Peptides against a protein of PDB entry 4IGA. Designs and how they scored, part 37

Target 1, 116 residues: chain A of PDB entry 4IGA
Amino acid sequence: KRVLIVDDAAFMRMMLKDIITKAGYEVAGEATNGREAVEKYKELKPDIVTMDITMPEMNGIDAIKEIMKIDPNAKIIVCSAMGQQAMVIEAIKAGAKDFIVKPFQPSRVVEALNKV

## One batch from the design tools (peptide; aimed at target 1 I92 D98 F99 I100)

Design b1_p27_4_s2 (made by RFdiffusion4, then SolubleMPNN; from b1_p27_4, 9 letters changed)
Fold by OpenDDE base, seed 3:
Structure b1_p27_4_s2 (fold): chain B 116 residues (1-116), chain A 27 residues (1-27)
Amino acid sequence: as target 1 above (116 residues)
Amino acid sequence: SELEEKIKEAIEKVEEQLKELKEELEE
């Protein structure tokens, strides 16, 4: 399966790329904000998306909503430093399949990838 | 509802992560 990695932090994208590839998945591409994420989703048609929430231009929640409009079957895993209950609720309502809090164990990401 | 159940499960998973992080910091 191919994964689109969305995060405004280069270090985080690098970390996720390492985890994803070591787990046997392919990285379809990267996006640095929600607007770019939507564009890349259309372009690359990935199987899975890892989605940051706090990003410039367009946040992750809005990106989830836009992606779900173009593909109601999108498989989106949120990875966020914001672990508040309200944010989890908002993400799941928007269409996310899972919510992972930063910092996370690599195994948690792998489990999410395998289950979506 | 099914959505509420999904939300509940997601919250529980997040709370578990946070609990683990807390335990790691307290050790």
Scores: peptide ipSAE 0.595, ipTM 0.883, DockQ to the pose 0.925
OpenDDE base, seeds 1, 2, 4, 5: peptide ipSAE 0.578, 0.574, 0.570, 0.556; ipTM 0.880, 0.881, 0.881, 0.870

Design b1_p27_4_s3 (made by RFdiffusion4, then SolubleMPNN; from b1_p27_4, 12 letters changed)
Fold by OpenDDE base, seed 1:
Structure b1_p27_4_s3 (fold): chain B 116 residues (1-116), chain A 27 residues (1-27)
Amino acid sequence: as target 1 above (116 residues)
Amino acid sequence: DELKKKIEEALKKVKEQLEELEKEKLE
């Protein structure tokens, strides 16, 4: 399966890329904000998306909504430092399949990838 | 109802992860 990694932090994208690759998944590409995520989804047609929430230009919630318009069956895993209940609710309502809080262990990401 | 269940499951997973993080910090 191919994964699109969305996060405005280069370090975080690098970390996720390492985890995803070691778990046997392919990295389809990367995006640094919500608008770029939507465009990359259209271009790359990934099987799974890891989605940050707090990003410039377009936040992760709005990006989830736009991707779901493109593909109602999109498999989106949120990875966010914002673990408040309200944010989790908003992400799931928008269409996310899972919600991972930062900081996270690699095993948590792998579990999410395997289950979506 | 289906959406409510999905939300509840996500909240449960987040809570569990946060508890694990708290435990790791204290150890």
Scores: peptide ipSAE 0.670, ipTM 0.908, DockQ to the pose 0.918
OpenDDE base, seeds 2, 3, 4, 5: peptide ipSAE 0.665, 0.670, 0.658, 0.665; ipTM 0.906, 0.908, 0.904, 0.906; seed 3 fails the geometry check

Design b1_p27_5 (made by RFdiffusion4)
Pose (drawn by RFdiffusion4):
Structure b1_p27_5 (pose): chain A 116 residues (1-116), chain P 27 residues (1-27)
Amino acid sequence: as target 1 above (116 residues)
Amino acid sequence: EELEEEIEEQLEKVEEQKEELEEELEE
């Protein structure tokens, strides 16, 4: 399964890519903010996207809304430090299928990839 | 109703993660 990794932190993109490839998934590309995430999603058409919330330019909520418009069947797992109830509700309402709060353990990322 | 159940399930998972982290910090 091909995964697009979306996060403005170079370190987080690096550690997610490592977890996803070792778990047997193919890293399809990376994006560093919400606009690029929509741009890459159109270009790459990944099976799954990992989505940070706090990003410059366009946040993860708006990027989720943008990708769900491009593709109503997009499968997105949020991976963010913004684990408040309101944010989880907002991400799920926007169309994300799962939510992982940072700092997270790697096994949760794997089960989220499987789930979608 | 399906959306509400999904939201509850996701909140529950986030809360479990926070509890596990708090326990690790106490050790």

Design b1_p27_5_s4 (made by RFdiffusion4, then SolubleMPNN; from b1_p27_5, 11 letters changed)
Fold by OpenDDE base, seed 5:
Structure b1_p27_5_s4 (fold): chain B 116 residues (1-116), chain A 27 residues (1-27)
Amino acid sequence: as target 1 above (116 residues)
Amino acid sequence: SELEEKIKEAIKKVEEQLKELEKKLLE
């Protein structure tokens, strides 16, 4: 399966790329903001998306909503430093399949990838 | 509902992850 990594932080994208590839998944591409995420989703047609929430241009929640409009079957895993219940609720309502808080263990990401 | 169940599960996972982080912080 191919994964689109969405996060404005280069370090985080690098970390996720390492986890994803070591877990046997392929990195379809990267996006640094929500708008780019939507564009890349259309272009790359990834199987899974890891989605940051706090990003410039367009936040992750809005990106989730837009991607779900494009593909109602999209598999989106949220990765966020914010773990407030309200945010979790909003993400799931938007269509996210899972919610991972930063910092996270690689195993947590792999589990999410396998279950989504 | 299905949505409520998904939300409940997601919240549970987040809380579990946070609890694990707290344990590591206190060690």
Scores: peptide ipSAE 0.644, ipTM 0.901, DockQ to the pose 0.963
OpenDDE base, seeds 1, 2, 3, 4: peptide ipSAE 0.637, 0.637, 0.641, 0.555; ipTM 0.899, 0.899, 0.899, 0.875

Design b1_p27_6 (made by RFdiffusion4)
Pose (drawn by RFdiffusion4):
Structure b1_p27_6 (pose): chain A 116 residues (1-116), chain P 27 residues (1-27)
Amino acid sequence: as target 1 above (116 residues)
Amino acid sequence: SLAEELLEAVKKEDHEKIEELVHKLTH
């Protein structure tokens, strides 16, 4: 399965790419903010996206809304430090299929990739 | 799914069920 990794932190993108490839998935690309995420999603058409929330330019909520418009069947797992109830509700309402709060353990990322 | 159950709990304003489902989603 091809995964687009979306996060403005170079270190997080690096560690997620490492976890995803070792778990048997193919990293399709990376994006560093919400606008790029929508741009890459259109270009790459990944099977799954990992999505940070706090990003410059456009946040993860808006990026989820943008990707769900491009593709109502997009499969998105949020991976964010913004683990408040309100944010989880907002991400799920926007169309994300799963939510992982940072700091996270790597096995949770794997089961989220499987789940979608 | 947990996401669907969470949306239903939000619609019913079930604050206890929301807290539980949020916990399962985030951890």

Design b1_p27_6_s1 (made by RFdiffusion4, then SolubleMPNN; from b1_p27_6, 8 letters changed)
Fold by OpenDDE base, seed 1:
Structure b1_p27_6_s1 (fold): chain B 116 residues (1-116), chain A 27 residues (1-27)
Amino acid sequence: as target 1 above (116 residues)
Amino acid sequence: SLAEELLEAVEKGDKEKVAELVEKLRY
């Protein structure tokens, strides 16, 4: 399966890329903000998306909503430092299938990838 | 799924269940 990695932090994208590839998944591409994420989703049609929340231009919640309009069957895993209850609920309401709080264990990401 | 259970708990207004499911979901 192919994964689109969305995060404004280059080091986080690198970390996720390492975890994803070691777990046997392919990285479809990367996005640095929510607008780019929506564009890349249309272009690449990935099987799974890892989505940050706090990003410039367009935040992750809005990106989830836009991607769900494009593909109601999108498989989106949120990976965010913003782990407040309200944020988790908002992300799930928007259409996310899972929510991982930073900092995370690599095994948690792999578990999410395998379950969505 | 945990996500589906969370949405159901939110709709029902079960605050305790929401808190429990959020904790299970994010970690």
Scores: peptide ipSAE 0.583, ipTM 0.936, DockQ to the pose 0.885
OpenDDE base, seeds 2, 3, 4, 5: peptide ipSAE 0.583, 0.568, 0.565, 0.566; ipTM 0.937, 0.934, 0.934, 0.933

Design b1_p27_6_s2 (made by RFdiffusion4, then SolubleMPNN; from b1_p27_6, 13 letters changed)
Fold by OpenDDE base, seed 2:
Structure b1_p27_6_s2 (fold): chain B 116 residues (1-116), chain A 27 residues (1-27)
Amino acid sequence: as target 1 above (116 residues)
Amino acid sequence: SLVDELLKAVEEGDEEKIKKLVEELRY
């Protein structure tokens, strides 16, 4: 399966890319903000999206909502430092299939990838 | 799924269940 990695932090994208590829998944591409995420989703049609929340231009929650409008069957895993209960609920209500709080272990990401 | 259970708990307004499910989901 192909994964679109969305995070404004280059280091985090690199980390996720390493985890994803070592787990046997293909990286479809990367996005650095929510607006770019929506555009890349349309372009690349990935199987899975890892989504940050706090990003410039467009935050992850709004990006989730926009992607879900495009593809109601989108498989979005949130990976965010914003692990408050309210944020988790908001992301899930928006359409996310999982929520991983930073910092996380690689195994947690792999588990999420395998489940969605 | 945990996601589905969480959504149901939110709809039901079960605060303790929400807390539990959120914790189970994010970690």
Scores: peptide ipSAE 0.579, ipTM 0.933, DockQ to the pose 0.886
OpenDDE base, seeds 1, 3, 4, 5: peptide ipSAE 0.576, 0.567, 0.567, 0.571; ipTM 0.932, 0.931, 0.930, 0.931

Design b1_p27_6_s3 (made by RFdiffusion4, then SolubleMPNN; from b1_p27_6, 8 letters changed)
Fold by OpenDDE base, seed 5:
Structure b1_p27_6_s3 (fold): chain B 116 residues (1-116), chain A 27 residues (1-27)
Amino acid sequence: as target 1 above (116 residues)
Amino acid sequence: SLEEELLEAVEKGDEEKIKELVEKLRY
């Protein structure tokens, strides 16, 4: 399976890339904001998306909503630091399959990847 | 509520509870 990694932090994308590849998944590509995430989803047609919430240009919740409009079967795992409490619920309502809090252990990400 | 429980689980980093509650809250 191919994973699109969405996070505005280069270090976080690198970390997720390492976890994803070591777990036997392929990295489809990367996005640095929600708008780019939507565009990359259309372009790359990934099997799974890891989605940050707090990003410039477009936040992760809006990105989830837009991706779900494109592909109602999208498999999106949120990976985010603590933000507004409402955003957690909204991410799930938007269609996120899981919510992983930062900082996380690699095993948690792998488990999420395997489950969706 | 399930939503309140999810928020608490997130705050506590309770991974198992998060997974459980996310599944229950999916539409």
Scores: peptide ipSAE 0.484, ipTM 0.890, DockQ to the pose 0.098
OpenDDE base, seeds 1, 2, 3, 4: peptide ipSAE 0.472, 0.446, 0.457, 0.446; ipTM 0.888, 0.880, 0.884, 0.881

Design b1_p27_6_s4 (made by RFdiffusion4, then SolubleMPNN; from b1_p27_6, 9 letters changed)
Fold by OpenDDE base, seed 2:
Structure b1_p27_6_s4 (fold): chain B 116 residues (1-116), chain A 27 residues (1-27)
Amino acid sequence: as target 1 above (116 residues)
Amino acid sequence: SLAEELLEAVEAGDEEKVAELVEKLRY
């Protein structure tokens, strides 16, 4: 399966890329904000999206909503430092299938990829 | 799934279950 990685932090994208590839998944591409995420989703049609929340231009919640309009069957895993209960609920309501709080263990990401 | 169970708990207004499921989901 092909994964689109969305995070404004270059180091986080690199970390996720390493985890994803070592787990046997392919990286479809990367996005640095929510607007780019929506554009890349249309372009690449990935199987899975890892989505940050706090990003410039467009946040992850809005990006989830826009992607779900494009593809109601989108498989989105949130990966965010904002692990407050309200944020988790908001992300799941928006259409996310899973929510991973930073900092995370690599195994947690792999489990999410395998289950989504 | 945990996500689906969470949404059901939210709709039911079960605050205790919501809190439990959020913890299970995010870690």
Scores: peptide ipSAE 0.609, ipTM 0.941, DockQ to the pose 0.883
OpenDDE base, seeds 1, 3, 4, 5: peptide ipSAE 0.607, 0.592, 0.586, 0.594; ipTM 0.940, 0.937, 0.935, 0.937

Design b1_p27_7 (made by RFdiffusion4)
Pose (drawn by RFdiffusion4):
Structure b1_p27_7 (pose): chain A 116 residues (1-116), chain P 27 residues (1-27)
Amino acid sequence: as target 1 above (116 residues)
Amino acid sequence: SEEEILEEAEELLEKNEELMEEMLEEL
């Protein structure tokens, strides 16, 4: 399965890419903010996206809304430090299929990739 | 529906909380 990794932190993108490839998934590309995420999603048409929330330019909530418009069947797992109840509700309402709060353990990322 | 969203969110928050507790115990 091809995965687009979306996060403005170079270190997080690096660690997620490492976890996804070792778990048997193919890293399809990376994006560093919400607008790029929508741009890459259109270009790459990944099977799954990992999505940060706090990003410059456009946040993860808006990027999720933008990708769900491009593709109503997009499969998105949020991976964010913004683990408040309101943010989880907002991400799920926007169309994300799962939510992982940072700091996270790597096995949770794997089960989320499987789940979608 | 709004209720389905609230239920899913609550399950996800609970799961994250449990995993955070396990991580803190391992430390």

Design b1_p27_7_s1 (made by RFdiffusion4, then SolubleMPNN; from b1_p27_7, 13 letters changed)
Fold by OpenDDE base, seed 2:
Structure b1_p27_7_s1 (fold): chain B 116 residues (1-116), chain A 27 residues (1-27)
Amino acid sequence: as target 1 above (116 residues)
Amino acid sequence: SMEEIEEKAKKLLKENEEEQKKMEEEE
């Protein structure tokens, strides 16, 4: 399966890339904001998306909504430092399948990848 | 439904809390 990694932080994208690759998944590509995420989703048609929430240009919630319009079956895993109840609810409401709070262990990401 | 979303959110919150606790215990 191919994963699109969405996070404005280069170090986070690198970390996720390492986790995803070591878990036997392919990295389809990377995006640094929600707008780029939507564009890359259209272009790459990834099987899974890891999605940050707090990003410039377009936040992760809006990106989820737009991706879900493109593909209602999109498999989106949120990875965010903003793990508040309200944010989790909004992410799930938008269409996210999972929500991982930062910081996280690699095993948590792998578990999420395997479940979606 | 909103109830289903809240239930899923509650589950994820608990899972995340457990994850954070494990990380803190390992540090």
Scores: peptide ipSAE 0.531, ipTM 0.881, DockQ to the pose 0.860
OpenDDE base, seeds 1, 3, 4, 5: peptide ipSAE 0.514, 0.517, 0.529, 0.530; ipTM 0.876, 0.877, 0.881, 0.881

Design b1_p27_7_s2 (made by RFdiffusion4, then SolubleMPNN; from b1_p27_7, 10 letters changed)
Fold by OpenDDE base, seed 4:
Structure b1_p27_7_s2 (fold): chain B 116 residues (1-116), chain A 27 residues (1-27)
Amino acid sequence: as target 1 above (116 residues)
Amino acid sequence: SMEEILEKAKKILEENEEEFKRMLEEL
């Protein structure tokens, strides 16, 4: 399966890329904000998306909503430092399949990838 | 439904709490 990695932090994208590839997944591409994420989703048609929340241009919640309009069967895993109950609820309402809080262990990401 | 969303969110929050505990065990 191919994964689109969305995070404004280059370090986080690099870390997720390492986790994803070591888990046997392919990285379809990267996006640095929610607007780019929507564009890349259309372009690359990934199987899974890892989605940050706090990003410039467009936040992750809005990006999830836009992607779900394009593909109601999209598989989106949120990875965010904003692990508040309200944010988790909002992400799930938007259509996310999982919500991983930063910092996290690689196994948590792998489990999420395997479950969606 | 909202009920289903809340149940799913609850499970995710529980998993995240367990993840936090696992991280603490490694410190």
Scores: peptide ipSAE 0.512, ipTM 0.879, DockQ to the pose 0.831
OpenDDE base, seeds 1, 2, 3, 5: peptide ipSAE 0.018, 0.195, 0.449, 0.495; ipTM 0.433, 0.725, 0.855, 0.872

Design b1_p27_7_s3 (made by RFdiffusion4, then SolubleMPNN; from b1_p27_7, 10 letters changed)
Fold by OpenDDE base, seed 5:
Structure b1_p27_7_s3 (fold): chain B 116 residues (1-116), chain A 27 residues (1-27)
Amino acid sequence: as target 1 above (116 residues)
Amino acid sequence: SDEEILEKAKKILEENEKEQKEMLEEL
């Protein structure tokens, strides 16, 4: 399966790329904000998306909503430092399949990838 | 449904709390 990695932080994208590839997944591409994420989703047609919440241009919640309009079957895993209950509920309501809090263990990401 | 969303969110929160606790214990 191919994964689109969405995070404004280069370090986080690098970390996720390492986890994803070591887990036997392919990286479809990267996006640095929610607008780019929507564009890349259309372009790359990834199987899974890892989505940050706090991004410039367009936040992750809005990006989830837009991707879900494009593909109601989209598999989106949120990865965010904002792990409070309200944000988790909002992300799931938007269509996310999982919500991982930063910092995270690689196993948590792998489990999420395998479950969606 | 809203109830299903809340239930899913609850499970995720519980999982995250577990993961965070485990990470903290490893420090």
Scores: peptide ipSAE 0.631, ipTM 0.908, DockQ to the pose 0.958
OpenDDE base, seeds 1, 2, 3, 4: peptide ipSAE 0.619, 0.629, 0.619, 0.627; ipTM 0.904, 0.907, 0.904, 0.906

Design b1_p27_7_s4 (made by RFdiffusion4, then SolubleMPNN; from b1_p27_7, 10 letters changed)
Fold by OpenDDE base, seed 2:
Structure b1_p27_7_s4 (fold): chain B 116 residues (1-116), chain A 27 residues (1-27)
Amino acid sequence: as target 1 above (116 residues)
Amino acid sequence: SMEEILEKAKEILKRNEEEFERMLEEE
């Protein structure tokens, strides 16, 4: 399966890329904000998306909503420092399948990838 | 439904709490 990684932080994208590839998945591409994520989803048609919430141009919640309009069967895993109940509810309501809170262990990401 | 969303959110929050506790125990 191919994964689109969405995060404005280069370090976080690098970390996720390492976890994803070691788990036997392919990285389809990267996006640095929600607007780029939507465009990359259309272009690359990934099997899975890892999505940050707090980003410039377009936040992760809005990006989830736009991707779900494009593909109602999209598999989106949120990865964010904002793990509050209200944010988790909003992400699931928007269409996310899982929500990982930063900081996290690699096994948590692998578990999410395998379940979606 | 909203009930299904809340139940899914509850499951995720529980898993994330367990993850947090595990990380604390490893330090």
Scores: peptide ipSAE 0.660, ipTM 0.916, DockQ to the pose 0.851
OpenDDE base, seeds 1, 3, 4, 5: peptide ipSAE 0.648, 0.645, 0.654, 0.658; ipTM 0.913, 0.912, 0.915, 0.916

Design b1_p27_8 (made by RFdiffusion4)
Pose (drawn by RFdiffusion4):
Structure b1_p27_8 (pose): chain A 116 residues (1-116), chain P 27 residues (1-27)
Amino acid sequence: as target 1 above (116 residues)
Amino acid sequence: EEMEELVEELLEENEETAEEMEEEAEE
Protein backbone atom coordinates (compact mmCIF):
# COMPACT_ATOMS: atom_id res chain seq x y z
CA LYS A 1 0.00 0.00 0.00
CA ARG A 2 1.30 3.45 -0.99
CA VAL A 3 1.29 6.16 1.76
CA LEU A 4 1.70 9.99 1.49
CA ILE A 5 3.11 11.48 4.71
CA VAL A 6 1.93 15.03 5.49
CA ASP A 7 3.59 17.06 8.26
CA ASP A 8 5.52 20.30 8.43
CA ALA A 9 8.14 18.80 10.84
CA ALA A 10 11.04 17.19 9.04
CA PHE A 11 11.73 14.90 12.06
CA MET A 12 8.13 13.58 12.21
CA ARG A 13 8.07 12.92 8.45
CA MET A 14 11.38 11.07 8.89
CA MET A 15 10.11 8.85 11.81
CA LEU A 16 6.72 8.10 10.14
CA LYS A 17 8.42 7.10 6.87
CA ASP A 18 10.63 4.77 8.87
CA ILE A 19 7.66 3.13 10.70
CA ILE A 20 5.53 2.81 7.48
CA THR A 21 8.27 1.13 5.37
CA LYS A 22 9.26 -1.25 8.15
CA ALA A 23 5.59 -2.26 8.61
CA GLY A 24 5.52 -3.36 4.95
CA TYR A 25 3.96 -0.29 3.33
CA GLU A 26 5.46 1.79 0.50
CA VAL A 27 6.12 5.49 1.14
CA ALA A 28 4.72 7.25 -1.94
CA GLY A 29 5.76 10.79 -1.06
CA GLU A 30 5.74 13.55 1.52
CA ALA A 31 4.14 16.97 1.83
CA THR A 32 4.91 19.79 4.25
CA ASN A 33 1.66 21.72 4.44
CA GLY A 34 -2.01 21.43 3.45
CA ARG A 35 -1.70 22.87 -0.07
CA GLU A 36 1.19 20.57 -0.97
CA ALA A 37 -0.80 17.65 0.51
CA VAL A 38 -3.62 18.29 -1.95
CA GLU A 39 -1.05 18.78 -4.72
CA LYS A 40 0.73 15.53 -3.97
CA TYR A 41 -2.50 13.62 -3.50
CA LYS A 42 -3.59 14.57 -7.01
CA GLU A 43 -0.14 13.69 -8.46
CA LEU A 44 0.57 10.51 -6.56
CA LYS A 45 -2.94 9.10 -5.85
CA PRO A 46 -1.79 7.31 -2.69
CA ASP A 47 -3.84 4.55 -1.03
CA ILE A 48 -3.48 6.18 2.43
CA VAL A 49 -2.41 9.56 3.78
CA THR A 50 -1.05 10.45 7.22
CA MET A 51 -2.12 13.99 8.12
CA ASP A 52 -0.77 16.53 10.61
CA ILE A 53 -3.14 19.40 11.66
CA THR A 54 -0.94 22.44 12.53
CA MET A 55 0.86 23.46 9.41
CA PRO A 56 1.77 26.64 7.70
CA GLU A 57 -0.29 27.89 4.77
CA MET A 58 -3.17 25.44 5.10
CA ASN A 59 -3.98 23.28 8.05
CA GLY A 60 -4.83 19.57 8.13
CA ILE A 61 -8.58 20.13 8.40
CA ASP A 62 -8.67 22.11 5.21
CA ALA A 63 -6.29 19.65 3.50
CA ILE A 64 -8.62 16.77 4.49
CA LYS A 65 -11.58 18.72 2.96
CA GLU A 66 -9.51 19.37 -0.19
CA ILE A 67 -8.50 15.71 -0.62
CA MET A 68 -12.05 14.41 0.05
CA LYS A 69 -13.19 16.69 -2.82
CA ILE A 70 -10.50 15.33 -5.13
CA ASP A 71 -11.38 11.79 -4.00
CA PRO A 72 -14.44 10.95 -1.85
CA ASN A 73 -12.87 7.59 -1.03
CA ALA A 74 -9.54 8.98 0.29
CA LYS A 75 -8.27 7.18 3.39
CA ILE A 76 -6.68 9.59 5.87
CA ILE A 77 -5.27 9.00 9.29
CA VAL A 78 -4.65 12.14 11.36
CA CYS A 79 -1.44 12.22 13.36
CA SER A 80 -1.34 15.45 15.42
CA ALA A 81 -0.54 17.16 18.76
CA MET A 82 -4.02 18.74 18.52
CA GLY A 83 -5.84 15.89 20.35
CA GLN A 84 -8.68 17.96 21.87
CA GLN A 85 -12.21 16.61 21.54
CA ALA A 86 -13.21 19.48 19.24
CA MET A 87 -10.30 18.78 16.87
CA VAL A 88 -11.00 15.07 16.70
CA ILE A 89 -14.64 15.79 15.93
CA GLU A 90 -13.64 18.29 13.27
CA ALA A 91 -11.14 15.92 11.61
CA ILE A 92 -13.63 13.04 11.58
CA LYS A 93 -16.41 15.30 10.31
CA ALA A 94 -14.06 16.45 7.48
CA GLY A 95 -13.59 12.81 6.49
CA ALA A 96 -10.53 11.34 8.28
CA LYS A 97 -10.87 7.66 9.13
CA ASP A 98 -8.66 7.59 12.21
CA PHE A 99 -6.88 9.87 14.69
CA ILE A 100 -3.60 9.38 16.52
CA VAL A 101 -2.47 11.95 19.12
CA LYS A 102 1.22 12.86 19.50
CA PRO A 103 3.33 11.72 21.18
CA PHE A 104 2.17 8.34 19.99
CA GLN A 105 3.45 4.84 20.14
CA PRO A 106 4.51 3.28 16.77
CA SER A 107 2.08 0.22 16.98
CA ARG A 108 -0.94 2.56 16.82
CA VAL A 109 0.32 3.88 13.42
CA VAL A 110 0.55 0.31 12.16
CA GLU A 111 -2.96 -0.63 13.22
CA ALA A 112 -4.31 2.57 11.70
CA LEU A 113 -2.63 1.73 8.34
CA ASN A 114 -4.19 -1.76 8.51
CA LYS A 115 -7.60 -0.44 9.48
CA VAL A 116 -7.86 1.71 6.33
CA GLU P 1 -24.80 8.62 16.20
CA GLU P 2 -22.24 6.45 14.38
CA MET P 3 -19.88 9.41 14.08
CA GLU P 4 -20.23 10.18 17.83
CA GLU P 5 -19.48 6.48 18.72
CA LEU P 6 -16.42 6.53 16.54
CA VAL P 7 -15.16 9.79 18.15
CA GLU P 8 -15.72 8.32 21.68
CA GLU P 9 -13.85 5.18 20.79
CA LEU P 10 -10.86 7.18 19.41
CA LEU P 11 -10.77 9.40 22.44
CA GLU P 12 -10.84 6.47 24.76
CA GLU P 13 -8.01 4.65 22.88
CA ASN P 14 -5.90 7.74 22.95
CA GLU P 15 -6.44 8.28 26.67
CA GLU P 16 -5.56 4.63 27.49
CA THR P 17 -2.38 4.86 25.39
CA ALA P 18 -1.34 8.04 27.15
CA GLU P 19 -1.88 6.47 30.57
CA GLU P 20 0.26 3.39 29.53
CA MET P 21 3.05 5.64 28.29
CA GLU P 22 2.98 7.68 31.57
CA GLU P 23 3.22 4.51 33.66
CA GLU P 24 6.25 3.30 31.63
CA ALA P 25 7.97 6.70 32.02
CA GLU P 26 7.48 6.50 35.85
CA GLU P 27 9.20 3.09 35.94

Design b1_p27_8_s1 (made by RFdiffusion4, then SolubleMPNN; from b1_p27_8, 12 letters changed)
Fold by OpenDDE base, seed 5:
Structure b1_p27_8_s1 (fold): chain B 116 residues (1-116), chain A 27 residues (1-27)
Amino acid sequence: as target 1 above (116 residues)
Amino acid sequence: MELEEKVEKILKENEEEQEEMLKELLE
């Protein structure tokens, strides 16, 4: 399966790329904001998306909503430092399948990838 | 699975993970 990695932080994208690759998944591509994520989703048609929330141009919640309009079957895993209940509710309502809080263990990401 | 149940499961799992990571840091 191919994964689109969405995070404004280069370090976080690098970390996720390492985890995803070691778990036997392919990295479809990367995006640095929600607008880019929507465009990359259309272009690459990934099987899974890892989505940050706090990003410039377009936040992760809005990106989830736009991706779900394009593909109602999209498999989106949120990875965010903002793990409060309200944010989790909004992400799941928007269509996310899971919500991982930063910092996280690699095993948590792998488990999420395997479940979607 | 209903939305509320799914959210509750995610929150619990994340809490357990954060607690474990903190424990490892303090050891």
Scores: peptide ipSAE 0.580, ipTM 0.873, DockQ to the pose 0.723
OpenDDE base, seeds 1, 2, 3, 4: peptide ipSAE 0.147, 0.576, 0.563, 0.141; ipTM 0.617, 0.872, 0.867, 0.612

Design b1_p27_8_s2 (made by RFdiffusion4, then SolubleMPNN; from b1_p27_8, 14 letters changed)
Fold by OpenDDE base, seed 4:
Structure b1_p27_8_s2 (fold): chain B 116 residues (1-116), chain A 27 residues (1-27)
Amino acid sequence: as target 1 above (116 residues)
Amino acid sequence: MELEEKVKKILEENKKAQEEMLKEELE
């Protein structure tokens, strides 16, 4: 499966890329904000998206909503430092399949990838 | 799965993961 990695932090994208590839997944591409995420989703048609929430230009919640408009079957895993209940509810309501809180262990990400 | 149940499970899983991470860091 191919994964689109969305995070404004280069370090985080690198970390996720490492986890994803070591888990046997392919990285379809990267996006640095929600607007780019939507564009890359259309372009790359990934199987899975890892989505940050706090990003410039367009936040992750809005990106989820836009991606879900494009593909109601999109498999989006949120990965965010904002792990409070309200944010989790908002993300799941928007269409996310899972929500991983930062900092995280690789196993948590792999489990999420395997379950979507 | 109902929204509330899904959210609950996610929060519980995240809590456990964070606790495990903390434990490993303290070891």
Scores: peptide ipSAE 0.637, ipTM 0.895, DockQ to the pose 0.694
OpenDDE base, seeds 1, 2, 3, 5: peptide ipSAE 0.637, 0.636, 0.625, 0.637; ipTM 0.894, 0.895, 0.891, 0.895

Design b1_p27_8_s3 (made by RFdiffusion4, then SolubleMPNN; from b1_p27_8, 14 letters changed)
Fold by OpenDDE base, seed 2:
Structure b1_p27_8_s3 (fold): chain B 116 residues (1-116), chain A 27 residues (1-27)
Amino acid sequence: as target 1 above (116 residues)
Amino acid sequence: SELEEKVKEILERNKKAQEEMEKLKEL
């Protein structure tokens, strides 16, 4: 399966790329904000998306909503430092399948990838 | 609701994961 990695932090994208590839998945591409994420989703047609929330241009919640309009079957895993209940609710309501809180263990990401 | 249940499950899973990570860091 191919994964689109969305995060404004280069280090975080690198970390996720390492986890994803070591777990046997392919990285379809990367995005640094929500607008780019939507564009890349259309272009790359990834099987899974890892999505940050706090990003410039367009936040992760809005990006999830836009991607779900494009593909109601999109598999989106949120990875964010904002793990409050309210944010989890908003992400799941928007269409996310899972929500991982930063900082996280690689095993948590792999589990989410395998589950969606 | 299904939403509430899913959110609850995620929050519990995350709480456990965070606790385990903190324990690991203490080693």
Scores: peptide ipSAE 0.608, ipTM 0.888, DockQ to the pose 0.777
OpenDDE base, seeds 1, 3, 4, 5: peptide ipSAE 0.602, 0.589, 0.607, 0.604; ipTM 0.885, 0.882, 0.888, 0.888

Design b1_p27_8_s4 (made by RFdiffusion4, then SolubleMPNN; from b1_p27_8, 14 letters changed)
Fold by OpenDDE base, seed 2:
Structure b1_p27_8_s4 (fold): chain B 116 residues (1-116), chain A 27 residues (1-27)
Amino acid sequence: as target 1 above (116 residues)
Amino acid sequence: EELEKKVKEILERNKKAQEEMAKKEEE
C-alpha cells in the first residue's frame, strides 16, 4: 500500500517515512500543508494518508474535509500534538479513521496503518 | 452512538501509548 505523508515539519515527515518504509509500506509522496495535501491526493491517489493538524495555508481538518469530497473512501490517519477530546471528535466527524498523539511510538503508527 | 464509541476507543488507546512511552523514557 502507498502512503501520502502530510506535515509542515521536515523532521516529522522523515520520521514517518522511516516508520512507514520499515513496516513494508511505500511512500507515495509528501505534502507540507493542507492545500498541497489535497493536490497530491488528486495526483497520486494514495491508499492511506497521514495528516498533521496545525499547518499553514490550510489546516489538517479542512484538508480532511476536502479529501473526503474527492474520495469518500479515503483512509486518513491524523498525527498531531493536539490530542484533546474536542479535536479527536472534530477529526473523526470530518472523516478520519484514527488519531495519533505526538510524541508517538513507531508501533502506534504501524498498528494504525494495518487497521485502516 | 458509533461516533462516541470510536472516539472513546481512540482516547483510551492514546492514553495507554503515552503511558508506555513515559515508562520507556524512565528506563
Scores: peptide ipSAE 0.631, ipTM 0.895, DockQ to the pose 0.771
OpenDDE base, seeds 1, 3, 4, 5: peptide ipSAE 0.631, 0.618, 0.630, 0.629; ipTM 0.894, 0.890, 0.895, 0.894

## One batch from the design tools (peptide; aimed at target 1 V101)

Design b1_p28_1 (made by RFdiffusion4)
Pose (drawn by RFdiffusion4):
Structure b1_p28_1 (pose): chain A 116 residues (1-116), chain P 28 residues (1-28)
Amino acid sequence: as target 1 above (116 residues)
Amino acid sequence: TLETMLEEYEEEIDERNEEVKELVEELL
């Protein structure tokens, strides 16, 4: 399965790419903010996206809304330090299928990739 | 002491991720 990794932190993108490839998934590309995420999603048409929330330019909530418009069947797992109840509700309402709060353990990322 | 502190920190991460998972399951 091809995965687009979306996060403005170079280190996080590096450690997610490492977890995803070792778990048997193919990294399809990376994006560093919400606008690029929508741009890459259109270009790459990944099976799954990992989505940070706090990003410059456009946040993860808006990027989730943008991708769900491009593709109502997009499969998105949020991976964010913004683990408050209100943010989880907002991400799920926007169309994300799962939510993982940072700092996270790697096995949770794997089960989220499987789940979607 | 340091090893105990690290184990307590890892447990807190697990408990928080479980709570968020349960909330996601209720919403969906």

